# Designs tried in a protein design run: peptides against a protein of PDB entry 8OXM. Part 40

Target 1, 371 residues: chain A of PDB entry 8OXM
Amino acid sequence: FKAEFRLAGGVNLPKIIDCVGSDGKERRQLVKGRDDLRQDAVMQQVFQMCNTLLQRNTETRKRKLTICTYKVVPLSQRSGVLEWCTGTVPIGEFLVNNEDGAHKRYRPNDFSAFQCQKKMMEVQKKSFEEKYEVFMDVCQNFQPVFRYFCMEKFLDPAIWFEKRLAYTRSVATSSIVGYILGLGDRHVQNILINEQSAELVHIDLGVAFEQGKILPTPETVPFRLTRDIVDGMGITGVEGVFRRCCEKTMEVMRNSQETLLTIVEVLLYDPLFDWTMNPLKALYLQQRPEDETELHPTLNADDQECKRNLSDIDQSFNKVAERVLMRLQEKLKGVEEGTVLSVGGQVNLLIQQAIDPKNLSRLFPGWKAWV

## One batch from the design tools (peptide; aimed at target 1 K368)

Design b2_p17_1 (made by RFdiffusion4)
Pose (drawn by RFdiffusion4):
Structure b2_p17_1 (pose): chain A 334 residues (1-279, 317-371), chain P 17 residues (1-17)
Amino acid sequence: FKAEFRLAGGVNLPKIIDCVGSDGKERRQLVKGRDDLRQDAVMQQVFQMCNTLLQRNTETRKRKLTICTYKVVPLSQRSGVLEWCTGTVPIGEFLVNNEDGAHKRYRPNDFSAFQCQKKMMEVQKKSFEEKYEVFMDVCQNFQPVFRYFCMEKFLDPAIWFEKRLAYTRSVATSSIVGYILGLGDRHVQNILINEQSAELVHIDLGVAFEQGKILPTPETVPFRLTRDIVDGMGITGVEGVFRRCCEKTMEVMRNSQETLLTIVEVLLYDPLFDWTMNPFNKVAERVLMRLQEKLKGVEEGTVLSVGGQVNLLIQQAIDPKNLSRLFPGWKAWV
Amino acid sequence: DDELLERREEEIHEVKE
């Protein structure tokens, strides 16, 4: 074990450690004290199940739809450990970096990230109309730059297109799975982009199962489909590869709702922390019902096709009205 | 340091309490 450890930041102060194995290769681990990783263990297990199901299905096997997973080992009710992701860079560090940010490098005339943060701080005390107007003004003077990422990393057109296609597929699959699982904490620091495969990886998974509505600022989108992601998917935008991949993933999930419920039914017997405190779990049953409704496409008794559900999710995600009410730190304009 | 992200982490931590 290495004698030094680093802090990853945050109120809980997670610890980063390096271990040297028998082969001598250093491996980085993240021990997360005062937090419960059992929910993250369930998230990783359902991620692996979805990846296996996508691999089994011939329609998705050809499209090579995969979910990037990292191992999470719970150690106690209030602690655990997880595998650190190597060879990845944060999206916000690439895009909105103060020093060498992509938006500053490409579009110096556009508004800086500090100006946008100041405007968002000043407008959180305003009403809906002022928030919508400021958001539209910010979007008018802040064009997406993320489309140049592979352009700056993959000079060969074949590799560039391969990486762009893998990025689009990974974004579609992650977005579908996050909607199904109700993942809400999807700001720039929770998503890591690989420098080689260009596939997005979700690292935080801190809150899910429709927890953003519990937060003071509700989460009005099911997944992150901001202007930067859409521009980086290509000229076609959401239409094309993203829509088809979302439809395929939704079909696979409808076909495997039995396996998904079997995986998620680990609750109701060993409830995790933050639940059933302050004296057939209530909130566990509620989230199981909500997941079942999402999977069956019933909701309030209404039937919805896979294509219609995908179109509705795209409309909700790209709607500026929903983006205006989001948390300023979520970087909806970014 | 980004104050908006700090506020977000604080709110998440308060909800967990």

Design b2_p17_1_s1 (made by RFdiffusion4, then SolubleMPNN; from b2_p17_1, 11 letters changed)
Fold by OpenDDE base, seed 5:
Structure b2_p17_1_s1 (fold): chain B 371 residues (1-371), chain A 17 residues (1-17)
Amino acid sequence: as target 1 above (371 residues)
Amino acid sequence: MDPLLAEMGKAIAALKE
């Protein structure tokens, strides 16, 4: 290991370290402390399995439909090493960086990212109607710019076109697999883009199995398909390549129902895998920036004295796990709102839900649904 | 057992160690 480290920023101040392997190759690693990387590690394994299923199918293999994965090595319940995704940037950093973000560079007369956030925070406790109106005003004055990512990184027109297709395929694959697994907390800092491949890397997988729906501000979209995400696809938007890649991914997932259910069942009943949303985690994920000061997680162990009989806790856990498995089975059967849909019908419903301004306006302001 | 299930089971077991 090199003697020097860098900070990656954020609350947990993860350390970027460089190590030289026995092969003489330098490798960058992210050391997280005070974070349980077991859920990330488990979700990466589920993604690897989904990639194996996608590679077995001739149509998805020909389209190179994959979810980008990274190595996770949990070291303890509160620490681990992540593969640093070298050559990636958070989409939020590219889009809404305070100094040189793409919105500021390409749309200098639009609202600032700060103005948009402020407007949405002011209505956070208001009606859904008021949230919708302010969200529409924000969207009108904050136009998408993510098309410029590929234009800046790929100057050759043929390479540019290929990378835009790689991006669109990556969004489609990760959106459908993320929906099947109920992956939440898809804010702009939890999605990286590879500067060489234009593929997305989803990080911080701590909200899965639709646990985002039980947050203080429930998640209302199946995946991130915001205006900038769509703008990165170019002129076709959600039509053509994106839709077809979603449909082909969904087809493979539905045809792999038994395999997916069995694996998720093993995970849900693993006593070492805490996937459940706890109140403290829920509060932490939706903390206001101003409230960062006082919640020292003094996980005082002593609030274990709610002697809810171990039997009632276990019964409650089992009922939640059963409900998650039932909902996963419904998704894999194409059951949406009590109706059995075709692959095309299900994908269409999910796209419509993900792009609906009414759903987007209801999200927690920290999710930045206008980006 | 499906080879993929067996591989996944090994990978999950390796997360427990």
Scores: peptide ipSAE 0.009, ipTM 0.450, DockQ to the pose 0.021
OpenDDE base, seeds 1, 2, 3, 4: peptide ipSAE 0.006, 0.007, 0.005, 0.005; ipTM 0.418, 0.474, 0.394, 0.385

Design b2_p17_1_s2 (made by RFdiffusion4, then SolubleMPNN; from b2_p17_1, 10 letters changed)
Fold by OpenDDE base, seed 4:
Structure b2_p17_1_s2 (fold): chain B 371 residues (1-371), chain A 17 residues (1-17)
Amino acid sequence: as target 1 above (371 residues)
Amino acid sequence: MDPLLEEMNKAIAELKA
């Protein structure tokens, strides 16, 4: 390891370190010291399996449908080493950086990211109707700009077109696999875009198996397909390439039902893999500015043995695991809201749910569903 | 409401009190 480190920024202040391998190659690594990387590591393995399934199918292989993966080495429950995703930027940093964000650059007369957040926070405890009205006002005054990412990075028109297609395919693959695995909505800082490939890298996979539905503000979308995510696809939006890539990904997932169920079953019952949502994790993910004052640092995570009888904990866990497996089986059969759908019907429903401003308006404002 | 969401919200409320 080199003696020097850089800070990557963010709440956890991850350290970027350079490591010289035994092969003499320098490799950048991200050291997190306040994060459980075990879930990230497991989810990367699941993504590698999904990629293997996608590569075996001729139609998905021809389309180069893949989820970008990175190396994760968990060191403890609170620390680990990540491969630094060199040449990636968080989409949130590109879009809504306070100094030089694309919204500020391309739409200087729109609401600021802060104004949008403030407006949505003011209605957070209000009715769904009030949330929807304010969300529509925010959306009207905060127009998407993510199309400019590919335009800035790829000046050659032929390269630009191919990279926009690569982006669209990456969104489609990650959306469908993310839906199958129940990743839900993704915070804009937890989606990286590769500046060379235009492919997405999903990081911080701490919410899986639809555990986002049991957050204080439950998730209402199957995956992140916000206006900026769609704008990056160009003029066709969710139609054409995106839809077809979703359908082809869903076909592979549904045709791999037995393999997916078996792997997820093993993971759900792995005592080393804590995928369940807990109250502290839920608070951390949806912390309100109002709540920052009350989190006394003295909650030793060790003393909250919830004195639920051991029998009731095990029975509760097993029931949650069974429910997750049942819901996964339903998804893989195309069962949505008690109805069996075709691949095209299921994908259409998921796209509609993901882009519905009524669903988006109900999301936690901290996750910026207007971006 | 999802029973797990109700339990989670209760446990969160107990952690904030």
Scores: peptide ipSAE 0.045, ipTM 0.670, DockQ to the pose 0.058
OpenDDE base, seeds 1, 2, 3, 5: peptide ipSAE 0.000, 0.009, 0.032, 0.000; ipTM 0.255, 0.436, 0.611, 0.256

Design b2_p17_1_s3 (made by RFdiffusion4, then SolubleMPNN; from b2_p17_1, 10 letters changed)
Fold by OpenDDE base, seed 3:
Structure b2_p17_1_s3 (fold): chain B 371 residues (1-371), chain A 17 residues (1-17)
Amino acid sequence: as target 1 above (371 residues)
Amino acid sequence: MDELLKEMGLAIAELKK
């Protein structure tokens, strides 16, 4: 370790440290305090297992289907070390940065990111019909630009095409794996893009197992497949490469159901792994200032001495764990809304749900569903 | 090959706009 550290900024003042490996390479690490990294660490392990399953299958291996992972070392319930994702940028920083964001550069006559946010905040407490109308107005006046990411970074046409394929495969793999695990809180700051590989890195994994559905404003989409996410795929959009990669990922997940269920069952019943949503965490997630690029802490509810009888808490927890496990089993069988679907039928339903402007308009404004 | 060339041609045409 180097003797010097830097502060990353933010409320918890995370420390950036540089480490020299036995290979002589410098590696940057982020030391978080007052943050529980156990859920991130567990989810990264599950992603590594999913990657192992994807590498064993010939069709997914040939397509290089993988979810990007980073190293997490929890040191305590309130501290840990993260691998610094060097050469990544939040998709929100590229798209909607106030000074040099791609929307401002390529669409200077569209609504500003701030105008879009303000319009959606004004209708936050309104009917679903009013939210939908304002969301459609915002979408009409805020056109997607994420295609320009690969065009700016990769000037060689052959490299550009390869990187756009890598991006599309990364979106597909992370979307299906994320759906199976019920990963939520997929706002534009929780998704990084690698500037060299064009692959996505999902961070802040504190909303999993469909716990986003019990937020004060429930999550209504299975994964982020917004207009900019689709625009980054180029002219084919959700068709061709994306759909086929989703289907092949889903096929591997469904064929590995026993392994995935066994792993998730062990995790759900681990008393050291708190994956449940608490009211304080829910409030914190949906009161975030939208302009803070901060890696926001997962607030654990340990400080409320609500002496509910331990027995009633344990029984309520076990019933939630059982429901999560049952829903995971349904997903892995292709059971959606009481109907058994083929892999293609299930993937099609998920794509339609993710791109539906009625679902997108109902999301919390801080999720930025118009981006 | 032809779909690739068509997609590259469209992307290059968008960059020249």
Scores: peptide ipSAE 0.019, ipTM 0.411, DockQ to the pose 0.014
OpenDDE base, seeds 1, 2, 4, 5: peptide ipSAE 0.012, 0.012, 0.000, 0.016; ipTM 0.323, 0.317, 0.369, 0.332

Design b2_p17_1_s4 (made by RFdiffusion4, then SolubleMPNN; from b2_p17_1, 10 letters changed)
Fold by OpenDDE base, seed 4:
Structure b2_p17_1_s4 (fold): chain B 371 residues (1-371), chain A 17 residues (1-17)
Amino acid sequence: as target 1 above (371 residues)
Amino acid sequence: MDPLLEQMDKAIAELKK
């Protein structure tokens, strides 16, 4: 290990450590000290399985539909060594977290990221109608800029076009695989973009199997398909390439039902795989001030709203696992809201749910659904 | 190695055959 470390951007300030292997090769390692790296490692293996299924199908293989994976070596429940995704940046860092964020650079007269967050935090405990109105005001005054990522990185028009297609395919594959695995909405710091490939890398997989629906502010979208995510696809948005890649990914997932159910069943019943949402994890995800202040969670007992949504979860672990498997089976059959949908119908419903400003306005403000 | 990770690596290897 070299004595020098760099901080990676992001909520958990992971330490990048350069390691010299026994082969004399330098390898960048990300050391996370607060995340369940075992859950990340397991989910990366599930992604490798999904990739294997996608590579077996001719239509998904021809489209190069893959979810990007990274190597995770868990050392403990709270510590491990990740392969640092070299040449990646968090989409949130590119968009809003730097002084030179793309929103500030391209839209200097729009609301600041802080103003948007403040407005949405002020209505966090308000009605859905009030949340929607404020979200629409925020969206009107905070216009998407993520199209500029590929334009800045890829100056050659032919390369730019191919990279925009690679991005669109990556979003489609990760969205559908993420929906099947119940990853839900993804914080902008937990989505990295590769600066060379324009592909997405999903990190911090601590919310899976729809456990985001049981958060104090429940998830309302099947995956992150916010305005900036869509803007990165270019003028066609969710139509054409994205939709077709979602449909082809969903087709492979549905045709792999038995394999996916068997694997997820093994994971859900593994006594060392803690996928369940707990109150401390929920607090960690939705009550952290965005600022670096080490607020130790003083369990102030009086947040009655957290108790109501958690009190219905007094079901035995087995009943929770059975419900997750049942819901996974429904997804893989195309059962949405009690109706069996075609692949195209299911994908259409999921896209509509993910882009609906009513659903986006109800998300936890810390996840920045306006970005 | 973690037993679950080893089991999954085996399952991936079987899915590659």
Scores: peptide ipSAE 0.159, ipTM 0.828, DockQ to the pose 0.021
OpenDDE base, seeds 1, 2, 3, 5: peptide ipSAE 0.147, 0.024, 0.039, 0.127; ipTM 0.824, 0.581, 0.744, 0.817

Design b2_p17_2 (made by RFdiffusion4)
Pose (drawn by RFdiffusion4):
Structure b2_p17_2 (pose): chain A 334 residues (1-279, 317-371), chain P 17 residues (1-17)
Amino acid sequence: FKAEFRLAGGVNLPKIIDCVGSDGKERRQLVKGRDDLRQDAVMQQVFQMCNTLLQRNTETRKRKLTICTYKVVPLSQRSGVLEWCTGTVPIGEFLVNNEDGAHKRYRPNDFSAFQCQKKMMEVQKKSFEEKYEVFMDVCQNFQPVFRYFCMEKFLDPAIWFEKRLAYTRSVATSSIVGYILGLGDRHVQNILINEQSAELVHIDLGVAFEQGKILPTPETVPFRLTRDIVDGMGITGVEGVFRRCCEKTMEVMRNSQETLLTIVEVLLYDPLFDWTMNPFNKVAERVLMRLQEKLKGVEEGTVLSVGGQVNLLIQQAIDPKNLSRLFPGWKAWV
Amino acid sequence: SSKLEAALAEREAILEE
């Protein structure tokens, strides 16, 4: 074990450690004290199940739809450890960096990130109309730059297109699974982009199962589909590879709702922390019902096809009205 | 509760940046 450890930031102060194994290769681990990783363990298990199901299905096998997973090992009710992701860079560090940010480098005339943050802080005390107007003004003077990422990393057109296609597929699959699992904490620091495979990885998974509505600022989108992600998917935008991949993933999930419910039914016997406190679990049953409704496409008794559900999700995600009400720290304009 | 508070505090820290 290495004698030194680093802090990853945050109120809980997670610890980062390095371990040297028998082969001598250093491996980085993140011990997360005062936090419950059992929910993250369930998330990783269902991620692996979805990846296996996508691999089994011939339609998705050809499209090579995969979900990037990292091992999470719970150690107690209030602690655990997880595998650190190597070879990845934060999206916000690449895009909105103060020093060498992509938006500053490409579009110096556009508004800086500090100006946008100041405007968002000043407008949180305003009403809906002023928030919508400021958001539209910010979007008018802030063009997406993320499409140049692979252009700056992959000079060869074949490798560039391959990485772009893998990025688009990974974004579609992660967005579908996050909607199904109700993942809401999807700001720039929770998503890491690989410098080689260019596949997005979700690292935080801190709150899910429709927990953004519980937060003071509700989460009005099922997944992150901001202007930068759409521009980085290519000229075609959401139409094309993203829609088809979303439809395929939704079909696979509809075909495997049995396996998904079997995986998620680990609850109701060993409830995790933050639940059933302050004296058949209530919230567990509620989230199981909500997941079943999402998987069957019933909701309030209405039937919805896979294509219609995908179109509705795209419309909700790209709607500026929903983006205006989001948390300013979520960086909806970014 | 604690996770919600921690998530809100993280978002506030990002906004302060």

Design b2_p17_2_s1 (made by RFdiffusion4, then SolubleMPNN; from b2_p17_2, 7 letters changed)
Fold by OpenDDE base, seed 3:
Structure b2_p17_2_s1 (fold): chain B 371 residues (1-371), chain A 17 residues (1-17)
Amino acid sequence: as target 1 above (371 residues)
Amino acid sequence: SSRLAATVAELEEILKE
């Protein structure tokens, strides 16, 4: 390792280090402390398997449908090394940075990102009807701008068109695979965009197998397909390229049912892979500004009281694992709401669910569904 | 392997600084 490190921004102050491999190549790595990277590592292996399936199919290979992956080396329950995603930016940083964000630059008279968040937080405990009305007001006064990402980064029109196509393909592939795996917590800081390829990199894979549905504010969308995500696709939006790439990805996933089920079954019963949602993790993911005051991490909460009988914990775990496998099998058969759908019918239902303002208005305000 | 253990120890030191 080189003796010099740089701080990456963020609460946990991850360290960017340069290392020389046994091949003599310098590689930049992110050393992350106080975080369990085991779930990220497992999900990256599943994404690599999905990429292998997509490369074997002629229709998905011709479209270059892939999920961007990064190398994860878990070192302990609280430390690991990530491949630093050089030349990536969080979509939230580009869109809603307070001073220089694209919304402020291109829509200076719209509501600020702070005003939007405040309005949605004020109705967080209100009815679904009140949330929907305020969400529609926010959306009317906060118009999408993500089309400008490709326009700023790619000045040549032919390159711009190719990169917008790469973006649309990346959104489609990651959306369908993310849905199959039940990937949650897709807020604007957990999705990076590559400034050279226009492809998405999904990070922080700690909410999988539909565990986002058991959060205090349950997730109501299958993937992130918000107005800015759609605006980045250009004038066709979700129609044409995006829909066709979703259908071709879903076709490959459904045709690979046995392989996907076998791999996920092995992972769900791996005692080293804790994928279940716990109350502390749920509170951390959906922290309210009002709740920040009292949760000093008193690390010393005595191990004593949660001796729930080992038998009841094991039976509860097995029942959750079985339900996850059953739901995965249903998705891979095209079973939605008790009905067997075609690939086109299933993809259409998922797109409609993801863009529905009623579903988007019900999400936790920290997810920023108006972006 | 002994090399992996050495790399882990070096990374754990970098995390403590």
Scores: peptide ipSAE 0.021, ipTM 0.504, DockQ to the pose 0.030
OpenDDE base, seeds 1, 2, 4, 5: peptide ipSAE 0.021, 0.019, 0.020, 0.019; ipTM 0.489, 0.496, 0.515, 0.493

Design b2_p17_2_s2 (made by RFdiffusion4, then SolubleMPNN; from b2_p17_2, 7 letters changed)
Fold by OpenDDE base, seed 1:
Structure b2_p17_2_s2 (fold): chain B 371 residues (1-371), chain A 17 residues (1-17)
Amino acid sequence: as target 1 above (371 residues)
Amino acid sequence: SRRLENTLAELQKILEE
């Protein structure tokens, strides 16, 4: 390892380190402390399996449908090493950086990202109707700009077109795989875009198996398909390439039901894999920036003495695991709201749910559903 | 493996600094 490190920012202050491999190649790595990377590592393995299924099918292979993966090495319950995704940028950084974000550059007369966040935070505890009205006002005054990512990075029109298609395919694959695995909505900083491939990399996979539905502000969308995400697809939006890639991905997932269920079952019952949402994790994921100062977890070690009978914990865990498996089986059968849908019908429902301003207006304001 | 142990010890040191 080099003696120097850089901070990547964020609450946990992850360290960027450079290492020289036995092959003499320098590699950048991200070392996270105070974070459990086991969930990320497990989810990367599931993504690799999904990629194997997608590569076996001729129609998905021809379309190059893949979910991007990165290497994760968990070291402890609170530490690990990640592959640094060189040549990627968070979508949130590109879109809503305070200094040079694309919204500020291309839409200087729109609301600032801060004004949008403030307006949505003011209505956070209000009715769904008030949230919807304010969300629509925010959306009217904060217009999508993500089309400019590919236009800035790819000046050749033929390359630009190919990269926009690669982006659209990546969004489709990650959306459907993410729905099947219950990743839900994703914070804009937890979606990276590759500046060379235009493919997405999903990081920080701490919410899976629909655990986003049990957050203090429950998720209301099957995946992130916000206005900027759609704008990056170009003029056709969710129609044409995106829809067809979603349908072909869903077809492979549904046809691989037994394999997917078996793998997820093994993971859900792995005693080393804590996928359940705990109250502290829920608070952390939906904490206000103002509340970051006070919650030093001086929660003394002594409150571990609530000996909830091991039997009641195990029974509660098993019931949650069974419910997750049942819901996964429903998704893979195309069961939505008690109705069996075709692949096209299921994909259509999911797209409509993901783009519905009523669903988006109900999301946690910290996740910026207007972006 | 001694190499793995040394790498883990170096990583642990980087985390503690």
Scores: peptide ipSAE 0.022, ipTM 0.462, DockQ to the pose 0.029
OpenDDE base, seeds 2, 3, 4, 5: peptide ipSAE 0.021, 0.021, 0.015, 0.021; ipTM 0.462, 0.468, 0.411, 0.455; seeds 3, 5 fail the geometry check

Design b2_p17_2_s3 (made by RFdiffusion4, then SolubleMPNN; from b2_p17_2, 7 letters changed)
Fold by OpenDDE base, seed 5:
Structure b2_p17_2_s3 (fold): chain B 371 residues (1-371), chain A 17 residues (1-17)
Amino acid sequence: as target 1 above (371 residues)
Amino acid sequence: SSALEQTVAELERILAE
């Protein structure tokens, strides 16, 4: 390893290191501490399986529908090496980070990212009606700019069009597969964009199987389809290419029900794969920036053996795993709100849920639903 | 293996710095 490292930002201060492999190739690695990278590694394997299913189908293969994956090498429960996605940037960094963010550059008279966050934090404990009103005011004074990503990176009009199409396909594929797997915590720092391919890379896969719904502030959207995400698709927005790519992805997932259920069942009962939401993880994910100072997660596992009978813990775990499998089976059958929907009907419902400003206004302010 | 353990220890050191 080289002696120099860079900070990638974030609470756990992941370090970007350069290493020379035994093949003599220099590689950038992201070294994460304190995070259990086993969950990321497992979810990457599930994404690779989904990609295999998508490549077997002629319609999804022709559309190049894939989820971008990265290599994860878990080293311990608290450390691991990720393949640093060279030439990727967090969408949040491009959009809202510093004075050089795209919102500040293209919309200098709109609310600052800080003003938007402050307004939404002030109403965090208020009614859903008050949250909705403030969210609508924020959205009116914070207009989307993500269209400029492809315009800045791809100066040739033909390349620009192809890259915008690649972006739209990447959003569609990751949204549908993410929904099927119940992937949560899709804030603007957990979604990277590749500066060369315009494809999305989803990172930090620690909220899966709809565990985002049991957070102190429940997740109310099936995936991130916010105004900037839609703006990156261009003038048609969610219509045309995005919708058709969602439908074709959903069709492949539904037709692969047995394979997906079998894989997820094996993972849910793997004793090495902790997918369950615990109270400490829930607090960590929805901590307020002001509260970050005192709660060092001293995981003092004070093994207060609250001898809740091992039997009651195991029974509670099994009941949660069974509910996850049942809900996955429902999704793969197109069962939504007790009704069986067609692929088009299910995809339409999910799009409407994801873009609904009432659902978006209820999200944790750290998720930045106005971006 | 000893080489993997050394790599882990070096990475843990880098994380602790």
Scores: peptide ipSAE 0.026, ipTM 0.521, DockQ to the pose 0.034
OpenDDE base, seeds 1, 2, 3, 4: peptide ipSAE 0.023, 0.024, 0.026, 0.025; ipTM 0.507, 0.519, 0.524, 0.535

